# Peptides against a protein of PDB entry 3LCN, part 59

Target 1, 96 residues: chain A of PDB entry 3LCN
Amino acid sequence: QYTENLKVIVAEKLAGIPNFNEDIKYVAEYIVLLIVNGGTVESVVDELASLFDSVSRDTLANVVQTAFFALEALQQGESAENIVSKIRMMNAQSLG

## One batch from the design tools (peptide; made by RFdiffusion4, then SolubleMPNN)

Design b2_p27_6_s3 (from b2_p27_6, 10 letters changed)
Fold by OpenDDE base, seed 1:
Structure b2_p27_6_s3 (fold): chain B 96 residues (1-96), chain A 27 residues (1-27)
Amino acid sequence: as target 1 above (96 residues)
Amino acid sequence: SQEEINEILKKLAEANPSLKEKIKEKL
């Protein structure tokens, strides 16, 4: 029931990756599907690494861990708007 | 479901032709 909000959150996180030339909406949807289908941080990172070799495993791990933390935050009652705002600020602080 | 995952992979491939070859084996 948190999938739609989680897609938006993950998309915001992906938008912060420099030179990431993929459809962010679809990648975010894929990450969420993997998570709700029982994926772990390790298994989701492995899947993404097999698809996007131009992105470091550390960067992918950061995206995936953020998704899991966001899901927990949503379950604990934090608003999607607040979570997106935090991620957007973090993206703005990243070096290109 | 696995079918949903496959559909997302197909959409990814359609959106990015260069990615199609990368995910072909997963369809």
Scores: peptide ipSAE 0.165, ipTM 0.742, DockQ to the pose 0.856
Fold by OpenDDE base, seed 2:
Structure b2_p27_6_s3 (fold): chain B 96 residues (1-96), chain A 27 residues (1-27)
Amino acid sequence: as target 1 above (96 residues)
Amino acid sequence: SQEEINEILKKLAEANPSLKEKIKEKL
């Protein structure tokens, strides 16, 4: 029941990546789909790296780790709106 | 590409629907 909120959260995180030339909604859905199919941070990063070689592995790892942390936060009762706000603030202060 | 993503999404959806649904019940 957290998957839709997680997609929104991951999309917000992806929106902070400069020069990311992909449909953010679909990539977010893909990441969440990988996670709900038992993906780990490492396996999801590997998959993303194979598809998006223009994005650094560290950046991809940051996105994926954020997704896992967000899922935990949602499970602990934090609102999606609050999580998105935090990510938006982080995006705003990112150096790119 | 978007096409590649779509294909992967389709494959993932079909690969293990049982596991996917079980986890979705918790999420």
Scores: peptide ipSAE 0.145, ipTM 0.702, DockQ to the pose 0.053; fails the geometry check
Fold by OpenDDE base, seed 3:
Structure b2_p27_6_s3 (fold): chain B 96 residues (1-96), chain A 27 residues (1-27)
Amino acid sequence: as target 1 above (96 residues)
Amino acid sequence: SQEEINEILKKLAEANPSLKEKIKEKL
């Protein structure tokens, strides 16, 4: 019941990565599928790092951790709209 | 690559349909 909202949230986070040339929607879907299938932060980062060597592990870890925190926030009753707004603010403030 | 991602997504979707649906019911 939270998977579709989580896909939107993760896509917003990915949109903040400079020079990211992959389809954001599909990458977001992949991340969510890995998480709901029992992935951990470390295992999901490992999978992403194997696919996207142009993105630093720190950046990937930040994306994945955001996804896990967002899922927890959704489960605790925070709206997807509020979570997306926070991510947009973070993207706008990012130096790169 | 996008092609590699698509193949992985396809495999995940087909791996265990029953379990996949049960997991979705919890999220």
Scores: peptide ipSAE 0.135, ipTM 0.701, DockQ to the pose 0.053; fails the geometry check
Fold by OpenDDE base, seed 5:
Structure b2_p27_6_s3 (fold): chain B 96 residues (1-96), chain A 27 residues (1-27)
Amino acid sequence: as target 1 above (96 residues)
Amino acid sequence: SQEEINEILKKLAEANPSLKEKIKEKL
């Protein structure tokens, strides 16, 4: 139900990672698939860490936790646009 | 890597062409 919006949200979060050279859309899609398929924060982080050893585990954990929070927010009625805006602001702050 | 991700997604689709859509339906 919320997969497309969640993909956009996760992609926005990934876009804030410096020197991340993977296709953000594909990575976002994979993260969403893992979550919907019953993944936990820990299991999804483990999977991503195995794929992207050049990215710190803490960074991956931050992305995954954001995805889970975003999913909950969507389910509670928050708009995708609002969530994306929050993430964009956080990305800007982290780079500043 | 991106290649690994693509391989996983490919295998998933091959194993069950409707699986991706079923997973999406859970959101």
Scores: peptide ipSAE 0.148, ipTM 0.721, DockQ to the pose 0.062; fails the geometry check

Design b2_p27_6_s4 (from b2_p27_6, 8 letters changed)
Fold by OpenDDE base, seed 5:
Structure b2_p27_6_s4 (fold): chain B 96 residues (1-96), chain A 27 residues (1-27)
Amino acid sequence: as target 1 above (96 residues)
Amino acid sequence: SEEEINEILKKLAEANPSLKEKVEKKL
């Protein structure tokens, strides 16, 4: 029931990666799919690393960990809008 | 790539047609 919000959240996180040229919406959808189907941080990172050679493993790990934390936050009642705003601020700080 | 991701998603959907529904229902 949180999948659509989680996709938006993960997409926002991916949008903060410099020089990331993949379709953000599809990558976000795939990450959410992997997580909901029982993926762990390690297994999801491994899968993404196999697909995106140009992105560092640390960057991928940061994205995946953010997704897991966001899912937990949603389950605890935090709004998607609030989570997205936090990520957007972090993206701005990272690029600034 | 986007195309590669789409192919993987397609294969998953074909292997388990109810997977997407179950996933979205669960969360």
Scores: peptide ipSAE 0.092, ipTM 0.702, DockQ to the pose 0.059; fails the geometry check
Fold by OpenDDE base, seed 2:
Structure b2_p27_6_s4 (fold): chain B 96 residues (1-96), chain A 27 residues (1-27)
Amino acid sequence: as target 1 above (96 residues)
Amino acid sequence: SEEEINEILKKLAEANPSLKEKVEKKL
C-alpha cells in the first residue's frame, strides 16, 4: 500500500545527494524493493555501497534509515506530502 | 548505470516474487 509513496519519498531523499549520477527513480525503486524483500538497514546499505562506491556509507545509511522511518510514518498515518516536505527541507539545509 | 540497476531489479523480482507480493499487499 505504501510502496509507491515510499519510492517517491526515497527519490526525494536521493535527490539531495550531491553529484549522484544515477537514475534516481530506479535507485529509489531498488531500495524499496530491497526493503520489501526483508532487507535491513545494514544489508541494504551493503548492497548500495557495492554499487555506488562514490557515495559514503554514512550517506547511504542516512538514505536507507530515512526510508525505514518514512515507512513507519506512513503506517502511522502521516501523509506522503508531509514526509516529502520534511525531506526537501532537510535537503535544502544539507551542507554537502 | 540505468541498465545495471534494471538488471538487478529484474533479478531481485525473480528471486522471491511470492514474498514480494505478500509484502506489497500489506504495504
Scores: peptide ipSAE 0.084, ipTM 0.684, DockQ to the pose 0.054; fails the geometry check
Fold by OpenDDE base, seed 4:
Structure b2_p27_6_s4 (fold): chain B 96 residues (1-96), chain A 27 residues (1-27)
Amino acid sequence: as target 1 above (96 residues)
Amino acid sequence: SEEEINEILKKLAEANPSLKEKVEKKL
């Protein structure tokens, strides 16, 4: 029930990565798919790192960890809108 | 690439569609 919201959230996080030229929607979908199929932070990062060598492992780890935290937040009752807003703020801060 | 991601998504979905469906219902 959180998969669609999680895709949006992860996409917002990916949008904050400078010079990331991949299709954000599909990457977000892939991350969520890996998570719902039992992926861990480490295993998902490993998979992403194998696909996107232009992005640092630390950056990928940050994205994946954000996804897991977002999922937990959703489960605790936080709205997707609120989570997205927080991520947007973080993205803006990182660019400043 | 987008095409590569799509292929991986497809393969993963096909590998365990039952699990995917169950988890998606739960989440």
Scores: peptide ipSAE 0.084, ipTM 0.688, DockQ to the pose 0.055; fails the geometry check
Fold by OpenDDE base, seed 1:
Structure b2_p27_6_s4 (fold): chain B 96 residues (1-96), chain A 27 residues (1-27)
Amino acid sequence: as target 1 above (96 residues)
Amino acid sequence: SEEEINEILKKLAEANPSLKEKVEKKL
């Protein structure tokens, strides 16, 4: 039920990565797909690291952990809009 | 690339379609 919202949330998080030259929509979809197929933070990070070696492992871990936390928040009743807003604010802070 | 990601997505979907479907129904 939360997959579409999670895709939007993850895409927002990815949009905050500087010099990330990939289709954010598809990367977000891939991350969500890995999660719904039983991926862990470690396994998803490993997969992403194999694909995007120009992005630090710490940055990838931050994205993946955010996805898992967002999924939990959605399950606890927090709105996708609220989660996206928080991430957008965090992205803005990282640019400063 | 977008094309590369799409191919990986297809492979993953084929590898575990039943699990994907079950989890997506709950999520």
Scores: peptide ipSAE 0.086, ipTM 0.690, DockQ to the pose 0.055; fails the geometry check

Design b2_p27_7_s1 (from b2_p27_7, 16 letters changed)
Fold by OpenDDE base, seed 1:
Structure b2_p27_7_s1 (fold): chain B 96 residues (1-96), chain A 27 residues (1-27)
Amino acid sequence: as target 1 above (96 residues)
Amino acid sequence: MENKMEINNEKDEELKKKIDELKKKLE
């Protein structure tokens, strides 16, 4: 139910990663698929780390944790637009 | 630049394969 919204949210989070040159849409889709298929923060991070060794595990963990929090927020009734806006602001304020 | 393009293409294809596998699994 929330998969499409979650893809948009994760994509916004990925867009905040400096020097990230991967296809954001593909990566976001993959993350969401892993999550809805029963992935945990740890297992999803492990999978992503195996694919993107140029991105730190801490950065990947931050993205994945954000995805899980966003999913919970969606389930609690928060709009995808609000979540995206908050992430966008956090991206703009982030220094690393 | 060429190497970077090739690396990105390779990763994109790998992602596509993994995505397709998971999509089928979730069907």
Scores: peptide ipSAE 0.340, ipTM 0.773, DockQ to the pose 0.272
Fold by OpenDDE base, seed 3:
Structure b2_p27_7_s1 (fold): chain B 96 residues (1-96), chain A 27 residues (1-27)
Amino acid sequence: as target 1 above (96 residues)
Amino acid sequence: MENKMEINNEKDEELKKKIDELKKKLE
């Protein structure tokens, strides 16, 4: 129900990572699928870390944690637009 | 540059396969 909005949100978060050279849409979709398939923060971070050695584990953890918090926010009734706006502001401050 | 493009394409294909596998599990 919230998967499509979550993909957009995660993509926005990934867009804030400097020097990230992967297809953001694919990575966002993969993260969301891992989550809805029962992944935890730890297991999803482990998977991503095995795929992307150019991004620090801390940065990956930041992305994944954001995804889980965003999912909870969506379930509690917050709009995807509002969540994306918050993330965009955070990206402007710094990420990495 | 060619190597970089090739590596990126390979990673994209890897992700696509993983995505397809998970989509199938969620059918």
Scores: peptide ipSAE 0.345, ipTM 0.772, DockQ to the pose 0.255
Fold by OpenDDE base, seed 2:
Structure b2_p27_7_s1 (fold): chain B 96 residues (1-96), chain A 27 residues (1-27)
Amino acid sequence: as target 1 above (96 residues)
Amino acid sequence: MENKMEINNEKDEELKKKIDELKKKLE
């Protein structure tokens, strides 16, 4: 499956959040676990918002949506490396 | 600083617990 690649991708996305002092690896793992357990964008965002009130809901939604899109991209055959590279570029452009 | 570390540790433990629970559920 794509869980390990997705964890890496989500971690890269989380790394773009300024002043985020949580363990990125654990948060990424948690997000992926929520997704593979049947979570939706809304439900995962709700869960994360309850845990990390210092991060805006919009930012969390951006992370989660990226995860879902990344999963789709992986399923369509795009390499994890390409996806990570795109995310790094987006991070450099500042996370909204 | 101490409060920040405690808060971070608490969140880490909470997150770890949730992760463990989900891992168990997905076994």
Scores: peptide ipSAE 0.342, ipTM 0.771, DockQ to the pose 0.251
Fold by OpenDDE base, seed 5:
Structure b2_p27_7_s1 (fold): chain B 96 residues (1-96), chain A 27 residues (1-27)
Amino acid sequence: as target 1 above (96 residues)
Amino acid sequence: MENKMEINNEKDEELKKKIDELKKKLE
């Protein structure tokens, strides 16, 4: 139901990772698929950590937690646009 | 030492395979 919006949201979060040399669209899709398939924060982080050793576990955890929070926000009626905007601002702050 | 391009290509293919598997599982 919220998968497409969640993909966009996760992609925005991934775009804020410095020196991230992966296909953001595919990584976002994978994260969402893992979540929809019953993944937990821990299990999704574990999976991503096994794939992307160049990204810190903490960074991955931050992305995954954001995805879960975003999903909850979507379910509670917040618009994807608002969530993306918040993430974009957070990305900008993290770059500093 | 593997070059970055080769590593990235391998990761991309692995990721795509996993995505396809999950897509199929969620059908």
Scores: peptide ipSAE 0.342, ipTM 0.772, DockQ to the pose 0.254

Design b2_p27_8_s3
Fold by OpenDDE base, seed 2:
Structure b2_p27_8_s3 (fold): chain B 96 residues (1-96), chain A 27 residues (1-27)
Amino acid sequence: as target 1 above (96 residues)
Amino acid sequence: MREELEKKLKELEKKFKEKKKKKELEE
């Protein structure tokens, strides 16, 4: 039920990665689908690392962990808008 | 990469739907 919101959230997180020249929407959707199909942080990171070797594993891990935390937040009743806002602030801080 | 991702997405969506159907039938 939180799949679509999670896609938006993950996309926002991916948008904060410098020089990430990939279709953010598709990558976000892929991450979410891996998660909903039973992926763990480790397994999802492994999959992404195999596809995006130009991105550090730590960066990928940060994205994936954020996705899992966001999913938990959504389940706890936090709004997607609030989560996205937090991520935008984090992105701005990391690049500022 | 986009094409590869799209392919993987389609595969995962198919698997997810199959798992969902199986779960619904077992409940």
Scores: peptide ipSAE 0.192, ipTM 0.674, DockQ to the pose 0.089
Fold by OpenDDE base, seed 3:
Structure b2_p27_8_s3 (fold): chain B 96 residues (1-96), chain A 27 residues (1-27)
Amino acid sequence: as target 1 above (96 residues)
Amino acid sequence: MREELEKKLKELEKKFKEKKKKKELEE
């Protein structure tokens, strides 16, 4: 139900990672599919860490945790636009 | 990396479809 919106949200979060030179859309889709197929924060982070050694585990954990929080927010009725806006603000603060 | 991700995506999509069919059959 929320898969497509979650992909957009996760992609926005990934876009905030400095020096992340991967296809953000594909990574976002992969994260979302792991989650909707029963992944946990830890299991998804483990999978991503095995693929992207250039990104710290803490950074990956932050992305995955954000995805789970976003999914919960969507299920509670928050709009995808609002969630994306919050992530953009967080990304800007991290770079500032 | 893209090719590896695409392979994993296809595998996950297949699993997702199979799970969905199972749920529909059990309802």
Scores: peptide ipSAE 0.185, ipTM 0.667, DockQ to the pose 0.088
Fold by OpenDDE base, seed 1:
Parts: C-alpha cells; structure tokens; sequence
Structure b2_p27_8_s3 (fold): chain B 96 residues (1-96), chain A 27 residues (1-27)
C-alpha cells in the first residue's frame, strides 16, 4: 500500500550518498522489497553490505533506518511529499 | 502480491550478485 511512496523516499535518501554509482531507482526498489518481505534493519543492512562494498555499513544503516521510519510515518498519516522534503533538506545539509 | 514480490526479489538479488561479480572481475 505504501510501497510506491516508500520507493520514492528511499531513492531520495540514496541520492544523498556521495559517489554512489548504482542505479538509485533499482536499489530503492530492492530495499523496499526486502522490507516488505519481512526484512529487519539488520538483515537488510547485511544484504546491502554484501553487495555494495563502496558504501560504509553506517551509511547503509542510515538509509535502511530512514526507510523504516518513513514507512511508519506513512502509516501514521504523514504525506510522502513532506517526508521527501525533509530528506532533501538533510541531503543538502550534508553536502553543504 | 506476495508471490510477485518474491519473484522480483529473487530477480533483483540475482542481478546484483552478477553485477558484484562482474565488478570484482574487472578490478
């Protein structure tokens, strides 16, 4: 129900990772599929870490945790637009 | 829906594993 919005949110989060050379949409879809199929923060991070050695585990954990928080926020009635906006601001701050 | 998701998940896992292997071979 919230999967499509979550994909957009996760993609925005991934876009904030410097020097990330993977297909953002593809990775976002992968993360969301892992989550909706019963993944936990730890299990999803483990999966991503096994595939992307160029990204630190802490960075991956931050992405995954953001995804879980975003999913909960969506379920609580927060708009995807608001969540994306917050992430964009955080990304900009990180690069500034 | 669950079956479809599982299928997609497996496909994605395969693709990423293949990509990882390719990268390792090229380095």
Amino acid sequence: as target 1 above (96 residues)
Amino acid sequence: MREELEKKLKELEKKFKEKKKKKELEE
Scores: peptide ipSAE 0.191, ipTM 0.680, DockQ to the pose 0.883
Fold by OpenDDE base, seed 4:
Structure b2_p27_8_s3 (fold): chain B 96 residues (1-96), chain A 27 residues (1-27)
Amino acid sequence: as target 1 above (96 residues)
Amino acid sequence: MREELEKKLKELEKKFKEKKKKKELEE
């Protein structure tokens, strides 16, 4: 029920990573599927780190933690649009 | 729903594994 919204949210977070040359939509889908199938922050980060050595583990951890927080926010009734807006602001701040 | 997601996950894992192998061969 929250998977599609979470994919959009994770994609927005991934879009903020400089020099990330992977298919953002595809990676976002993979992250969400790992989470929905019982992944933890640590296990999902481990999986991503094995695939994307060009991205630091800290950056990956930040993405994954954001996904888990976003999922909790969605479950508590926050809108996907609101969460995406927050992430966009964070992305802009990181690059500023 | 879980079975469908697991099937998709396995498919994606395979695709990413293949992509990783391709990258290693190009290095």
Scores: peptide ipSAE 0.187, ipTM 0.678, DockQ to the pose 0.843

Design b2_p27_8_s4
Fold by OpenDDE base, seed 3:
Structure b2_p27_8_s4 (fold): chain B 96 residues (1-96), chain A 27 residues (1-27)
Amino acid sequence: as target 1 above (96 residues)
Amino acid sequence: EREELEKRLEELRKKFKEKREEKKKLE
């Protein structure tokens, strides 16, 4: 039920990574599906690191942890729009 | 349902691997 919202949220997080050369939509979908299929933070990070070696493991871990936090926030009643806005602001701060 | 999800995961994984190999070839 939160799958589509989570894809949007993860995509926003990925958009903040400088020099990211992958298709954001496909990577966001992949991350969400891994989580829905029972992945843990560690297992999802391992999977992504094996595929995207041009991105640091720490960066990937940050994306995945954000996804899990966002999922919990959605379950607690926070709107997807609010979560996206927070991520967007954090992206801007990191590059400013 | 879950079977379809796993099928999609495999499709995406294959796509990423193929693109990675293509990039490596061009280096």
Scores: peptide ipSAE 0.732, ipTM 0.934, DockQ to the pose 0.890
Fold by OpenDDE base, seed 2:
Structure b2_p27_8_s4 (fold): chain B 96 residues (1-96), chain A 27 residues (1-27)
Amino acid sequence: as target 1 above (96 residues)
Amino acid sequence: EREELEKRLEELRKKFKEKREEKKKLE
């Protein structure tokens, strides 16, 4: 399905978090699998918050919401490359 | 398929928890 593309997208979003000290690839995979397994924004955020104390709940919520929006965009026909580019630009903007 | 997915979820969750405990020991 869109799982592999979504992993790349989520990884890009995680890469924009300052001082993130977790393995981006594994966290991205974890988020995607939670979503595929029927998770909601709330349930996935709760799961992540229970595991990653060094990251604010708001930051985690932003990542998860981005993942759900990205999944919808993929289903509507938007390319993964376009979505990644948008996130990369947002990451750069937030740090600037 | 779903069983394999849930197994992978558990593996990752365990890894994150173990990593967290290791960090606590170093503090």
Scores: peptide ipSAE 0.732, ipTM 0.934, DockQ to the pose 0.850
Fold by OpenDDE base, seed 1:
Structure b2_p27_8_s4 (fold): chain B 96 residues (1-96), chain A 27 residues (1-27)
Amino acid sequence: as target 1 above (96 residues)
Amino acid sequence: EREELEKRLEELRKKFKEKREEKKKLE
């Protein structure tokens, strides 16, 4: 359904993390699949924290929550392009 | 298919774990 769009959205969010040394595409896919498989914010964060100790739990939580919000936005009719643009803008602002 | 999804999850999880161990060895 929204899986592929959500992968793109999550990848954009991950791209905003400074010094993130993981494969963004694979991590984004992993997050989306965890969500599709019935994960909750807490369970997905726990899973990611166990694998990516170089990233703070708060940062991971922010990524995961963004994914859930994005999924809801997609279901409510917001375009993937619009969501990506918002995230990209936020990423840029965090660096400025 | 849920089975295929879970299989892919396991593949990715394994990949991340292996990469983590590799990084630890390099530290």
Scores: peptide ipSAE 0.732, ipTM 0.934, DockQ to the pose 0.881
Fold by OpenDDE base, seed 4:
Structure b2_p27_8_s4 (fold): chain B 96 residues (1-96), chain A 27 residues (1-27)
Amino acid sequence: as target 1 above (96 residues)
Amino acid sequence: EREELEKRLEELRKKFKEKREEKKKLE
């Protein structure tokens, strides 16, 4: 039910990672599916770390934690647009 | 549908693994 919105949110988060050389759409989909399939923060981070060793574990953990928080926010009634805006602002702050 | 979800996960995982191996061969 929240999968499509969560994919957009995770994609926005991934877009903020400097020197990220993976397909953002596919990685975002993969993360969301892992979560929907019952993954935890730790298990999803482990999966991603095994596949994307060019990205630090801390960076991956930050992405995954953001995804879980976003999912909770969606379930609490926050709009996807608002969540995306927050992430975009955080991305800009990290680069600026 | 759980089976379709797991099938898609496997497809993506395979894609990422193949890409990773290709990168390693170039290094």
Scores: peptide ipSAE 0.731, ipTM 0.934, DockQ to the pose 0.881

## One batch from the design tools (peptide; made by RFdiffusion4, then SolubleMPNN)

Design b2_p28_1_s2 (from b2_p28_1, 13 letters changed)
Fold by OpenDDE base, seed 4:
Structure b2_p28_1_s2 (fold): chain B 96 residues (1-96), chain A 28 residues (1-28)
Amino acid sequence: as target 1 above (96 residues)
Amino acid sequence: MEEELLEKLKEQEKIKEELRKEFLKKIS
């Protein structure tokens, strides 16, 4: 399935958040678990917002939306490596 | 249809709660 690839992708996205002090691997895993168990963008954002007060809702929404887009891309045949590369470039542009 | 929707929502909340518990254990 796409679960493991999605975890890697979400982790890459989370790594681009400044001053994010949570365990990226665990948070990525949790996001993916919520998605594969029927979560929507709104419900997953709501859940994360209730747990991480230090991160803006907009930032969380951006992460979650990216996860859903990535999942769709995986389902349409795009490689995980390509998706990760795109996110990494976006992270670099945001910080640099 | 409404009954089915309510059932699905309840099941999702149950799943979410269990996942939350497991997640909180990991980050503690």
Scores: peptide ipSAE 0.269, ipTM 0.745, DockQ to the pose 0.924
Fold by OpenDDE base, seed 2:
Structure b2_p28_1_s2 (fold): chain B 96 residues (1-96), chain A 28 residues (1-28)
Amino acid sequence: as target 1 above (96 residues)
Amino acid sequence: MEEELLEKLKEQEKIKEELRKEFLKKIS
């Protein structure tokens, strides 16, 4: 139901990671696929950490946790647009 | 219950492995 919206949201979150050189859309898609197929925060972080050693585990955890929070927000009726806006604001405020 | 959990975990690993293969193909 919320798969496509979640992909957009996760992509926005990934866009805030400095020096992330992977295709954001592909990575977002993979994260969402893991989540919808039963992934947990820990298992998804473990998977991503095994693939992207250039990104800290904490950063990955933040991305994944955001995805789960976003999914809950979507289920509670918040629009994807609002969620993306919030993430964009957070990205802009982040100093790395 | 323990066996059920184990089976679920095995299934999740199988799914993850297939998804990983597909993902790696896309980013290759």
Scores: peptide ipSAE 0.272, ipTM 0.748, DockQ to the pose 0.918
Fold by OpenDDE base, seed 3:
Structure b2_p28_1_s2 (fold): chain B 96 residues (1-96), chain A 28 residues (1-28)
Amino acid sequence: as target 1 above (96 residues)
Amino acid sequence: MEEELLEKLKEQEKIKEELRKEFLKKIS
């Protein structure tokens, strides 16, 4: 029920990673699929680290942790639009 | 309990492998 919104949220987070040349939509989809199929922060980070050696483990951990926090926020009634806006602002701060 | 945990871990690895294959197919 929250999977589609979570994909959008994770995609927004990935869009903030400099020089990330992968298909953001597909990567976001994969992260969400891992989470909804029982993945933990650690296991999802491990999986992503094995696939994307050009991205630091800390960066990947930040993305994955954001996904889990976003899922919790969605479950607590936060709108996807609000969460995306927050992430977009954080991305802008990192690029400035 | 330990045996059940191992079975669950194996199941999760199997699921992850299938998801990985599907993902890699899409980005290829």
Scores: peptide ipSAE 0.267, ipTM 0.742, DockQ to the pose 0.934
Fold by OpenDDE base, seed 5:
Structure b2_p28_1_s2 (fold): chain B 96 residues (1-96), chain A 28 residues (1-28)
Amino acid sequence: as target 1 above (96 residues)
Amino acid sequence: MEEELLEKLKEQEKIKEELRKEFLKKIS
């Protein structure tokens, strides 16, 4: 039930990765699909690392962990808008 | 328990493979 919101959140997180050349919406969709089909942090990171060798494993792990934290936050009643806002601020701080 | 775990892992790999195929069609 949080699938669509999670896609938006993951997309915002991916948007903070410098020189990421993949379609953000497609990658976000894929990450969420892996998670809702039983993926763990480790298994999803392994999958992404096998497909996107231009992105460090640590960066991928950060994205995936953020997705799981966001899912928990959604389940606890936090709004998607608030989560996206926090991620956007973090993205901006990393560039400053 | 071990056999059950192995079966679940195989099923997850199958699901992942199908998702991968669909995803690659979008980005290629």
Scores: peptide ipSAE 0.274, ipTM 0.748, DockQ to the pose 0.882

